# Peptides against a protein of PDB entry 1MQS, part 63

Target 1, 223 residues: chain A of PDB entry 1MQS
Amino acid sequence: ILKMLFLNKDLNNNDNITTITDDIFNQQEIIWKVLILDIKSTATISSVLRVNDLLKAGITVHSLIKQDRSPLPDVPAIYFVSPTKENIDIIVNDLKSDKYSEFYINFTSSLPRNLLEDLAQQVSITGKSDKIKQVYDQYLDFIVTEPELFSLEISNAYLTLNDPKTTEEEITGLCANIADGLFNTVLTINSIPIIRAAKGGPAEIIAEKLGTKLRDFVINTNS

## One batch from the design tools (peptide; aimed at target 1 L11 Q138 F217)

Design b2_p30_3_s3 (made by RFdiffusion4, then SolubleMPNN; from b2_p30_3, 14 letters changed)
Fold by OpenDDE base, seed 5:
Structure b2_p30_3_s3 (fold): chain B 223 residues (1-223), chain A 30 residues (1-30)
Amino acid sequence: as target 1 above (223 residues)
Amino acid sequence: SKFNEFLSKYKKLSDLLPPPSIGTSELILE
């Protein structure tokens, strides 16, 4: 998230958020930016950063993507939003209207190829592709509630797992979704944990699925 | 083409991250 706010510059410092922001604040001229969010990303940002942290990162204004926003043609914008057709269309409209000087687009999760192609096509038609500086997809399928504590915010997970009427197929599907979320979280944190899970339940299933994903990833990355 | 130029700007988060550390933390599933 901090990398995103600093336009994905290499922040090599394993330092805490405060140290990083202070160092940047003291050494470099702050580039003031607008941050455009959606409901999901707002929750994510709020869980990790304080308002003061945003300010230190050069975020002068933050708004929801669906809100009417005033044009700031001389100000760069950071989009941190879900990879949806709706959001893409809004971004393109903002581009067409010259709402901001530069566009740094960060999707909260993986951007499907079809949507990437759609975005590219629409941008190409505008003739303003030069204003789009970056397009990233990210793996922030979690909300950090406390240090080292996070939630995937999967709706009704507890109820589904504890409902005796839930089928094995439904449980398996949910476990797969949870494992995917955890996998994305691990990638985001950039640390592969030792996984511990209670035996005989959904936790074990999730652990196995996650372990497989992580092993596959490590093998593919080292190859 | 402008289209291809735009596509070249696309990157994944994983491309920005150094190799992950292994075994430095624990994930407890309950």
Scores: peptide ipSAE 0.195, ipTM 0.638, DockQ to the pose 0.665
OpenDDE base, seeds 1, 2, 3, 4: peptide ipSAE 0.192, 0.156, 0.192, 0.090; ipTM 0.639, 0.621, 0.630, 0.546

Design b2_p30_3_s4 (made by RFdiffusion4, then SolubleMPNN; from b2_p30_3, 11 letters changed)
Fold by OpenDDE base, seed 5:
Structure b2_p30_3_s4 (fold): chain B 223 residues (1-223), chain A 30 residues (1-30)
Amino acid sequence: as target 1 above (223 residues)
Amino acid sequence: SKYEEFLSKYKKISDLLPPPSIGTSVLTLE
């Protein structure tokens, strides 16, 4: 997230947020930017950063993507939004209207190829592709509630896992989904954890699936 | 083309990260 706010410049990942922001704020010229969010990304940002952190990162104003926003044609914009057709159309419309000087687009999760191509096609038609500086997708499939606690916010996960009518197939499917989310989270934090799970339940299933994914990833990256 | 130029700007955030550290944290599932 901090990298995104600093336009993906190299940051010392070993430093805490305060140290990074202070160093940049005190020693470098701050590039003031607009941050455009949606409901999901707002929750994510709020869980990780304070308002003061945003200011130190050069975020002068933040708004919802669906909100009516005033043009700031001399100000670069950072989009941090879900990869949806609706959001893509809004971004393109903002581009057409020259709402901002530069566009740094960050999708909260993986951008499907079809949507990427759609975005590319629309941008190309505008003739303003040069104003698009970055297009990234990310593995932010979690909400951080506390420093060591996060949630995937999978709908009805607790209810499904505890419902006696839930089939083994449904449980397996849900566990796979959770494991995928955790995998993406691990990639986001760039740390392969030691996994501990209670035996005999869904947690064990999730742990096994996640472990497999992580092992495969390590093998593939080291090969 | 402008289309190709735009596509060239697409990257995954993971491509910007160093190799992950292994075994430096614990994930507890309950």
Scores: peptide ipSAE 0.363, ipTM 0.699, DockQ to the pose 0.637
OpenDDE base, seeds 1, 2, 3, 4: peptide ipSAE 0.350, 0.309, 0.243, 0.241; ipTM 0.698, 0.681, 0.653, 0.653

Design b2_p30_4 (made by RFdiffusion4)
Pose (drawn by RFdiffusion4):
Structure b2_p30_4 (pose): chain A 223 residues (1-223), chain P 30 residues (1-30)
Amino acid sequence: as target 1 above (223 residues)
Amino acid sequence: SDSYNEVLNKFENFKNEKLNDIKNNINNNN
């Protein structure tokens, strides 16, 4: 999350520290930025970062994408928002409106090509595609409550999975999401683990789903 | 349109940069 608040800096280069000392923060000399969150993404940040931490990272203000936000045409903006048609539209609207000097679009989970092309088509007929400095799938779609406790914030799962009423489609969709939440965690760990799961029920489906996802990820790296 | 293709390629490149970072961090941990 902090690396993102630094415009995904230090990326594409060297350094192995973990929570930047102040003397180095003065090395790059950092400028204030607007931070745009949404309901879901605010729940992710406010769980691990205090307001003081945000300022210390150069974040002047933070507001939701849906609020009426007063313009700051000369101030950078970092959007950390869900990959939704609704949010993408507003980014396009803010981009046109010239609400901010720059855009650093960061997606909470992962943006589908479906919506990447959408955002891209809309931005193309603006004379301002140049202002979007970066667009990143961050893969931080979970909440870390305690140091080693995390949640996918998918409430009422045992019910949805065992309710006879539930479709054989709603179940597949739910497993697919849980498979993604795990995938989002696994990528954060930066370790491709061995999947072990109890057979017969949802844990297996999710295991085999996550297995396939991690399998392609390993492939679409080297070959 | 050409403008669309340029914008789309830019956005794809950004995403690829992020994926390459993740892959490099996994390789470094191995």

Design b2_p30_4_s1 (made by RFdiffusion4, then SolubleMPNN; from b2_p30_4, 21 letters changed)
Fold by OpenDDE base, seed 5:
Structure b2_p30_4_s1 (fold): chain B 223 residues (1-223), chain A 30 residues (1-30)
Amino acid sequence: as target 1 above (223 residues)
Amino acid sequence: SEKFEKVLKKLEESIEKQKKAIANEIKKNL
């Protein structure tokens, strides 16, 4: 998320959020940006960052994508929204209207091929493709309850895992969903965690699945 | 159209750049 707020520049991940923001603020002129969110991404941002953190990251204003927004043609915009047809249409409309100077688009999940092509088609018609500086996807929707603890908003996960009536298939399915969420978290924060799990339970299953996903991702991307 | 293909390629390259950067970082830490 922080990387996104700094236009996906390389950040030194060894420091906490405050140290990173302070260092950037002190070393470089702050680039003021608009942050465009949807309901889902708002929850994510709000759980991870404080208002002061957004300001330190150069976010002058944040708004919902569906809200009426004033044009700021000299200000770059960061979109952090779900990859939907509706959101794509709004982004393209904002592009057509020269609402912002530059567009940094970050989708909360994987952008489907059909929507990618639709976005490309619409942008090509506008003739303003140069204003689109970045398009990233597979950011995670998560809620951070504590600095080192976050929730993937999986309904009744604890209850399901501890219910003796839950089938092995249901547990496996839930573990897969959790692993997917954790995988996306790793991608979003651009940091590989040390994975520790208790043996003989769902945690081990999750850890194994996550490890496999990470390895597969590395192999597939380098191929 | 040629314009469409150019834009599509640009977007694809952007997405791929992200994934490659992340993969490289993961690879270093695995």
Scores: peptide ipSAE 0.531, ipTM 0.911, DockQ to the pose 0.580
OpenDDE base, seeds 1, 2, 3, 4: peptide ipSAE 0.520, 0.510, 0.511, 0.500; ipTM 0.912, 0.910, 0.908, 0.903

Design b2_p30_4_s2 (made by RFdiffusion4, then SolubleMPNN; from b2_p30_4, 20 letters changed)
Fold by OpenDDE base, seed 1:
Structure b2_p30_4_s2 (fold): chain B 223 residues (1-223), chain A 30 residues (1-30)
Amino acid sequence: as target 1 above (223 residues)
Amino acid sequence: SKKFEEVLKKLEEDIENQKKAIANEILKNL
């Protein structure tokens, strides 16, 4: 997340948020930016960062994507939002209106191919593709309750997994969703996990799915 | 259109570069 706030530049990740922000503040001129969020990403940011952290990262103002926002044509914008058709349309409208100087788009999860093509199509029509500086996806949509403790906030996950009336298909689907969330977490924090799961239950299924996703990712990216 | 293809390619490259960067970092820690 901090990397995103610094336009995905390389940061020394071995320090706490305060140390990182202080070092950058002292070493380089802060680039002031606007942060645009949605409801989901707001929860994520609020769980990880304090207001002072945002300020030190050069965030002058943060707003919801659906809110009316004043034009700041000389200020770069960071979008951290869900990959939805609605959000894409809003971003493109902001681009058309020259609302900001530069656009750094970070989607909270994987951008589907159809939406990627839609974004590309709309941007191409505007003639302002040069203002789109970066598009990233698969940032973590999680709530941090404690250091190194994350919640994916999947509604009724525990109840569903432990209800004897839940079908095998429902369990498999939920486990897949959890594994996807954990996979995105691993990618976001850039840490190789030691996967520990209780044997003989849904946790084992999730662990296996996560392991497969990680292996597939490494193989496909190094190819 | 040619413009569409250019923009699409740019976006795909950004996303791919992100994934490669992450993968490389994971490998360094292995």
Scores: peptide ipSAE 0.493, ipTM 0.899, DockQ to the pose 0.655
OpenDDE base, seeds 2, 3, 4, 5: peptide ipSAE 0.477, 0.459, 0.449, 0.441; ipTM 0.892, 0.882, 0.884, 0.880; seed 3 fails the geometry check

Design b2_p30_4_s3 (made by RFdiffusion4, then SolubleMPNN; from b2_p30_4, 20 letters changed)
Fold by OpenDDE base, seed 3:
Structure b2_p30_4_s3 (fold): chain B 223 residues (1-223), chain A 30 residues (1-30)
Amino acid sequence: as target 1 above (223 residues)
Amino acid sequence: SEKFKEVLEKLEKSLEEQRKAIAKEILKNL
């Protein structure tokens, strides 16, 4: 998230958010920018960052993508929104109207091929593709509730895993979903955690699935 | 159109660069 706020510059990920923001604030001229969010990303940002952190990152104003926003043609904009047709249309409209000087687009999850092509088509028609500096898709399928605790927002996971009436197939399916969420989290934070799981339960299944996904990802990326 | 292809390629490149960067970081920790 911080990397996104600093226009995806290389940041030392080993430092606390406060340390990173302070170091950047002290070492480089702050580039003032606008942050555009949707409901989902607002919740994510609010759980991870404080208002002061945004300010230190050079975010002068932040708003919802569906809200009326004043033109700031000399200010770069960071979009952090869900990959939907509606959001893409709004971004393109903002581009057409020269609402901002530069567009840094970050999707909260994987951008489907059809939407990527739609975005490309619409942008090509505007003739203003040069204003689009970045298009990234992140995998934020989690909400940070505490600094060391996050939720994957999987409905009734605890209840399902502890219900004696739950079938083995249902447990396996849920564990797969949890592993997918954890995998996306790992990708988002760019850090592989030490996987610890209790033996003989769903946690072990999740750990094994997560390990496999991570290994597969590494193999596929290095090929 | 040629313009469409150019824009699409640009966007794909941007996405791929991010994915590679993430993969590299994961590998360092593994």
Scores: peptide ipSAE 0.440, ipTM 0.864, DockQ to the pose 0.627
OpenDDE base, seeds 1, 2, 4, 5: peptide ipSAE 0.427, 0.414, 0.419, 0.411; ipTM 0.862, 0.854, 0.858, 0.854

Design b2_p30_4_s4 (made by RFdiffusion4, then SolubleMPNN; from b2_p30_4, 16 letters changed)
Fold by OpenDDE base, seed 1:
Structure b2_p30_4_s4 (fold): chain B 223 residues (1-223), chain A 30 residues (1-30)
Amino acid sequence: as target 1 above (223 residues)
Amino acid sequence: SEKFKEVLNKLENDINNQKNAIANEIKKNS
């Protein structure tokens, strides 16, 4: 999130939020920005950052994407929103109206191919593609908001899942291994988890496999 | 249109670069 607030520049990740913001505040001119959120991303931001943190990051104004927002044509904007058709249309409308000077778009989850093409099509028609500085996705997939984080230490899992050369069989196999690891962890901590996964990707496959394993286990234990 | 393809390629490159950057960071920390 901090990286996003600083326009995805390389930040020294070894420091606390306060240290990072203080160092940037003291060493570099603060670039003032507008932060545009939706309901889901607002909850995420509120759970991780304080109002003072936003100010230190140079966020002058934060607003909901569906709210009426005043034009700030000389101010760059950071969008942190869900990848939906509605949000894309709003962003493009903001672009058409020159609402901001620059557009840094960060989708909370994976941007589907059809929506990517739609965004590209609409932006191309505006003739203002130069104002779109960055488009990133899957931001919430990399934000661990849960206090209990563990790694299964599966080698190259991220690379394998994101490599276009990876076969469906390899993905399925990796997802099965991840589900097995999670299952074993659940049994070790002796608690039944609430499974949450993004739809349309490997996470959903993992969630389904894990759910099946847990159900089978419960049935076999009660039998 | 040619403009559509250019914009699409730009967006795809941004997304791919992000993924690669994250992957590289994971490798460095690992």
Scores: peptide ipSAE 0.535, ipTM 0.914, DockQ to the pose 0.409
OpenDDE base, seeds 2, 3, 4, 5: peptide ipSAE 0.531, 0.522, 0.501, 0.531; ipTM 0.913, 0.911, 0.901, 0.913

Design b2_p30_5 (made by RFdiffusion4)
Pose (drawn by RFdiffusion4):
Structure b2_p30_5 (pose): chain A 223 residues (1-223), chain P 30 residues (1-30)
Amino acid sequence: as target 1 above (223 residues)
Amino acid sequence: DIITINPGNNKEIPSSMSIKDLTEEFKELV
């Protein structure tokens, strides 16, 4: 999360510290930025970061994508928002409106090509595609409550999975999401683990789903 | 019973691979 608030800085280069000392913060000399969150993404940040931490990272203000936000045409913006048609539209609207000097679009989970092309087509007919400095899938779609306790924030799962009423489609979709939440966690750990799961029920489906996802990931790296 | 799947055998990956940069692809699409 912090690396993102630094415009995904330090990326594409060297350094292995973990929570930047102030003397180094003065090495790059950092400028204030607007931070745009949405309902879901605010729940992720406010769980691990205090307001003081945000300022210390150069975040002047933070507001939801849906609120009426007064313009700051000369101030950078970092969007950390869900990969939704609704949000993408607003980013396009803000982009046109010239609400901010720059855009650093950061997606909470992962943006589908379906929506990447959408955002891209809209932005293409603006004379301002140049202002979008970066677009990143961050893979932080979970909440970390205690140091080692996390949640996918998918309430009422035992019911949805065992309710006879539930479709054989609603179940597949739910497992697919849980598979993603885990995938989002696994990428954060930066370790491709061995999947072990109890057979017969949802844990297996999710295991095999996550298995396939992690399998492709390993492939679409080297070959 | 337990199902075991080994997609990477506890393979470590650099931190850069934990995120996906869509910038170049976005700019090509635009």

Design b2_p30_5_s1 (made by RFdiffusion4, then SolubleMPNN; from b2_p30_5, 9 letters changed)
Fold by OpenDDE base, seed 1:
Structure b2_p30_5_s1 (fold): chain B 223 residues (1-223), chain A 30 residues (1-30)
Amino acid sequence: as target 1 above (223 residues)
Amino acid sequence: ETLVINPGNNLKIPSSLSITDLTEEFKKLV
């Protein structure tokens, strides 16, 4: 998150910013920016940063992407939002209206290829692609509740998985979503965990899916 | 019974791997 707030630049040649220190803020040139969030990313940011931290990072204003926002044509904007068609459309509309000087787009999770293409197509039509400075996707689609504890904020997940009326297809789909969220979380905590799960239920399904994703990731990153 | 999966033998993951820079791919598509 801090890296994002500093426009994904190298902070003191240290890619591993795990601790918020005054030195991080003092050594960087402060560029004042607007931070655009959605409901999900707001929760994520709030779980790990304080308002004062945002200010120290040069965030003068933070707003929800769906709310009416005043134009600040001379101020760069950081978008940290979910990778959805709706958010993409809003970003493009903001671009069309010259709402900000520069656009640094960070998605909270993996951006599907089709949405990337959609974004590119819409931006190309505007003729203002030069204002798009960065497009990133991240793996911060979760909330940190306390040290070493997090939540994917999936409503009624436990109930759904344990309801006898839930179809196998629904269970499998939900397990896949959970596994994706866990995978994203693992990537942010910089350690591949040992996974332990009860056999014979959704936990096993999730564990297997997550394990496969992690194995594939490890193989691909080591190649 | 407990399932145990060790997919990466507790490998460290560089923080940079949690972020993907899509800027170049985006620019190619524009």
Scores: peptide ipSAE 0.413, ipTM 0.630, DockQ to the pose 0.733
OpenDDE base, seeds 2, 3, 4, 5: peptide ipSAE 0.397, 0.402, 0.399, 0.404; ipTM 0.618, 0.616, 0.622, 0.621; seed 5 fails the geometry check

Design b2_p30_5_s2 (made by RFdiffusion4, then SolubleMPNN; from b2_p30_5, 9 letters changed)
Fold by OpenDDE base, seed 1:
Structure b2_p30_5_s2 (fold): chain B 223 residues (1-223), chain A 30 residues (1-30)
Amino acid sequence: as target 1 above (223 residues)
Amino acid sequence: EVLVINPGNNLKIPSSLSITDLTEEFKKLV
């Protein structure tokens, strides 16, 4: 998150910014920016940063992407939002209206290829692609509740997985979503965990899916 | 019974791997 707030630049040649220190803020040139969030990313940011931290990072204003926002044509904007068609459309509209000087787009999770293409197509039509400075996707689609504890904020997940009326297809789909969220979380934790799960239920399905994803990731990153 | 999976033997993951720079791909598509 801090890296994002500093426009994904190298902070003191240290890619591993795990601790918020005054040195991080003092050593960087402060560029004042607007931070655009959605409901999900707001929760994520709030779980790990304080308002004062945002200010120290040069965030003068933070707003929800769906709310009416005043134009600040001389101020760069950081978008940290979910990778959805709706958010893409809003970003493009903001671009069309010259709402900000520069656009640094960060998605909270993996951006599907089709949405990337959609974004590119819409931006190309505007003729203002030069204002798009960065497009990133991240793996911060979760909330940190306390140290070493997090939530994917999937409503009624436990109930759904344990309801006898839930179809196997629904269970499998939900397990896949959970596994994706866990995978994203693991990548941010910077350590591949040992996974322990009860056999014979959804926990096993999730564990296997996650394990496969992590193995594949490890293989691909070591190649 | 407990399933135990150790997919990466507790490998460290660089923080940079949690972020993908799509800027170049985006620019190619524009």
Scores: peptide ipSAE 0.402, ipTM 0.623, DockQ to the pose 0.726
OpenDDE base, seeds 2, 3, 4, 5: peptide ipSAE 0.396, 0.405, 0.272, 0.291; ipTM 0.614, 0.564, 0.564, 0.606; seeds 2, 3, 5 fail the geometry check

Design b2_p30_5_s3 (made by RFdiffusion4, then SolubleMPNN; from b2_p30_5, 9 letters changed)
Fold by OpenDDE base, seed 2:
Structure b2_p30_5_s3 (fold): chain B 223 residues (1-223), chain A 30 residues (1-30)
Amino acid sequence: as target 1 above (223 residues)
Amino acid sequence: DTLVINPGNNLKIPESLSIKDLTEEFKKLI
């Protein structure tokens, strides 16, 4: 996240957020930027960073992508939004209207090939592709609630998993979604964890699914 | 009774795998 706020420049990853922001703030001219978020990414950013951290990173204004936003044609914008057709269309519309000087696009999760192609096609039609400086995707489908604690923010997960009326298909689907979220979390933490889960319930199902995903990832990465 | 799975022995994941730069690929599609 912090790297994104500094336009994906190389940062010393061994330093804490405060040290990095202080060093940059003191040594370099701050590039003031607008941060464009959606509901999901707002929760993510808010869980990891404070308003003061955003300010130190040069974020002067942050807004929701679906909100009416005033043009700032001389200010670069960082988009940190979900990889959806709707968000892509809004970004392209903002580009068409010259809403910002430069566009640094970061998707909160993996951008499907078809959406990348759609973005490229729409941008090409505008003739303003030079304003698109960066396109990134990442794996941030989780919320940090406390130190060493995070949430996937899946609505009614506990209720669904414990409701006797819930079908096996529903449980399996939910467990898969949870495992996917945990997988993305692990990738963000940059370490493959030991998984511990209670046996005989949904936790075991999730653990096995996650374990498989991680094993496959490790195999593919070492190859 | 606890299930323990160690899929990677705490293997460090390069940052490049957690964040993907699509800029060049995007530019090639324009």
Scores: peptide ipSAE 0.409, ipTM 0.622, DockQ to the pose 0.654
OpenDDE base, seeds 1, 3, 4, 5: peptide ipSAE 0.406, 0.402, 0.384, 0.405; ipTM 0.619, 0.609, 0.620, 0.624

Design b2_p30_5_s4 (made by RFdiffusion4, then SolubleMPNN; from b2_p30_5, 9 letters changed)
Fold by OpenDDE base, seed 3:
Structure b2_p30_5_s4 (fold): chain B 223 residues (1-223), chain A 30 residues (1-30)
Amino acid sequence: as target 1 above (223 residues)
Amino acid sequence: EELVIDPGNNLKIPSSLSIKDLTEEFKKLV
């Protein structure tokens, strides 16, 4: 996801989790761009990144694809949307209207060949194929399914993590609380899970904290 | 990129997200 936000350029990460997010953004050239999402991808992005992270990645504005959006002809756009005919038609319409300077299209899952061909055909007709800079599939299979979903019942977690005024200490504290909750949850199951988390956001912090707790637990249990 | 932590084996491995670049295929079709 972070790679996508930086127009699919390679990103260098360090091993220090507390500084990874800041380091990634501080060491990269910031290009201001628009992020276009749908309902599904909004949920994905919000689960991984804070609003402040988007800003650090150069996202000047983000909007839903179905919303009315003001033209920004001098600004590149990143689409991160479901691979549907409807979304393709909207993207093509945005292209026709010169809504943005460049188009970086990222589909949230596999794009069927027929839809790829449809996109290409429509873009070809516009004569503006040069503005389409990238087309990507980004598979998000790591997202937990509904049957496996549970809540820690932590109030205002989303708001806290996405409020630009939230301090680092508050974020760290919240992440610790979440990790504690997850740790307790894991211990209710008679197995130590593999933890998967997207990098660049609170999920990474939580994953590290949880991992440390579980690792310590395993060591102490085997001693 | 994904962070993968296996506390049982004390492993921490970063992994890339499953991303496919379709740009060239797209350009061929245009």
Scores: peptide ipSAE 0.413, ipTM 0.562, DockQ to the pose 0.328
OpenDDE base, seeds 1, 2, 4, 5: peptide ipSAE 0.411, 0.398, 0.389, 0.409; ipTM 0.607, 0.605, 0.613, 0.609

Design b2_p30_6 (made by RFdiffusion4)
Pose (drawn by RFdiffusion4):
Structure b2_p30_6 (pose): chain A 223 residues (1-223), chain P 30 residues (1-30)
Amino acid sequence: as target 1 above (223 residues)
Amino acid sequence: STEEEIEEKIEELKVEKTEEFFELVEKYKE
């Protein structure tokens, strides 16, 4: 999360520190930025970062994508928002409106090609595609409550999974989401683990789903 | 080493996403 608030700096290069000392913050000399969150993404940040931490990272203000936000045409913007048609539209609207000097679009989970092309087509007919400095799938779609306790924030799962009423489609979709939440965690750990799961029920489906996802990830790296 | 390789891969994906966005924007302008 912090690396993102630094425009995903230090990326594509060296350094292995963990929580930047102030003397180094003065090495790059950092400028204030607007931080745009949404309901879901605010719940992710406010769980691990205090307001003081945000300022210390160069974040002047933070507001939701849906609020009426007064313009700051000369100030950078970092969007950390859900990969939704609704949000993408507003980014396009803010992009046109010239609400901010620059855009650093960061997606909470992962943006589908479906929507990447959408955002791209809209932005193409603006003379301002040049202001979007970066678009990143961050893979931080979970909440870390305590140091080693995390949640996918998918309430009422035992019910949805065992309710006879529930479709054989709603179940597959739910497992697919849980498979993603795990995948989002696993990528954060930066370790491709061995999946072990109890057979017979949802844990297996999710295991085999996550297995396939992690399998492709390992492939679409080297070959 | 394996963790760094994975981190680098994730970073490459991020970059490729940005590059893909700008390539699509150029394609739609044409």

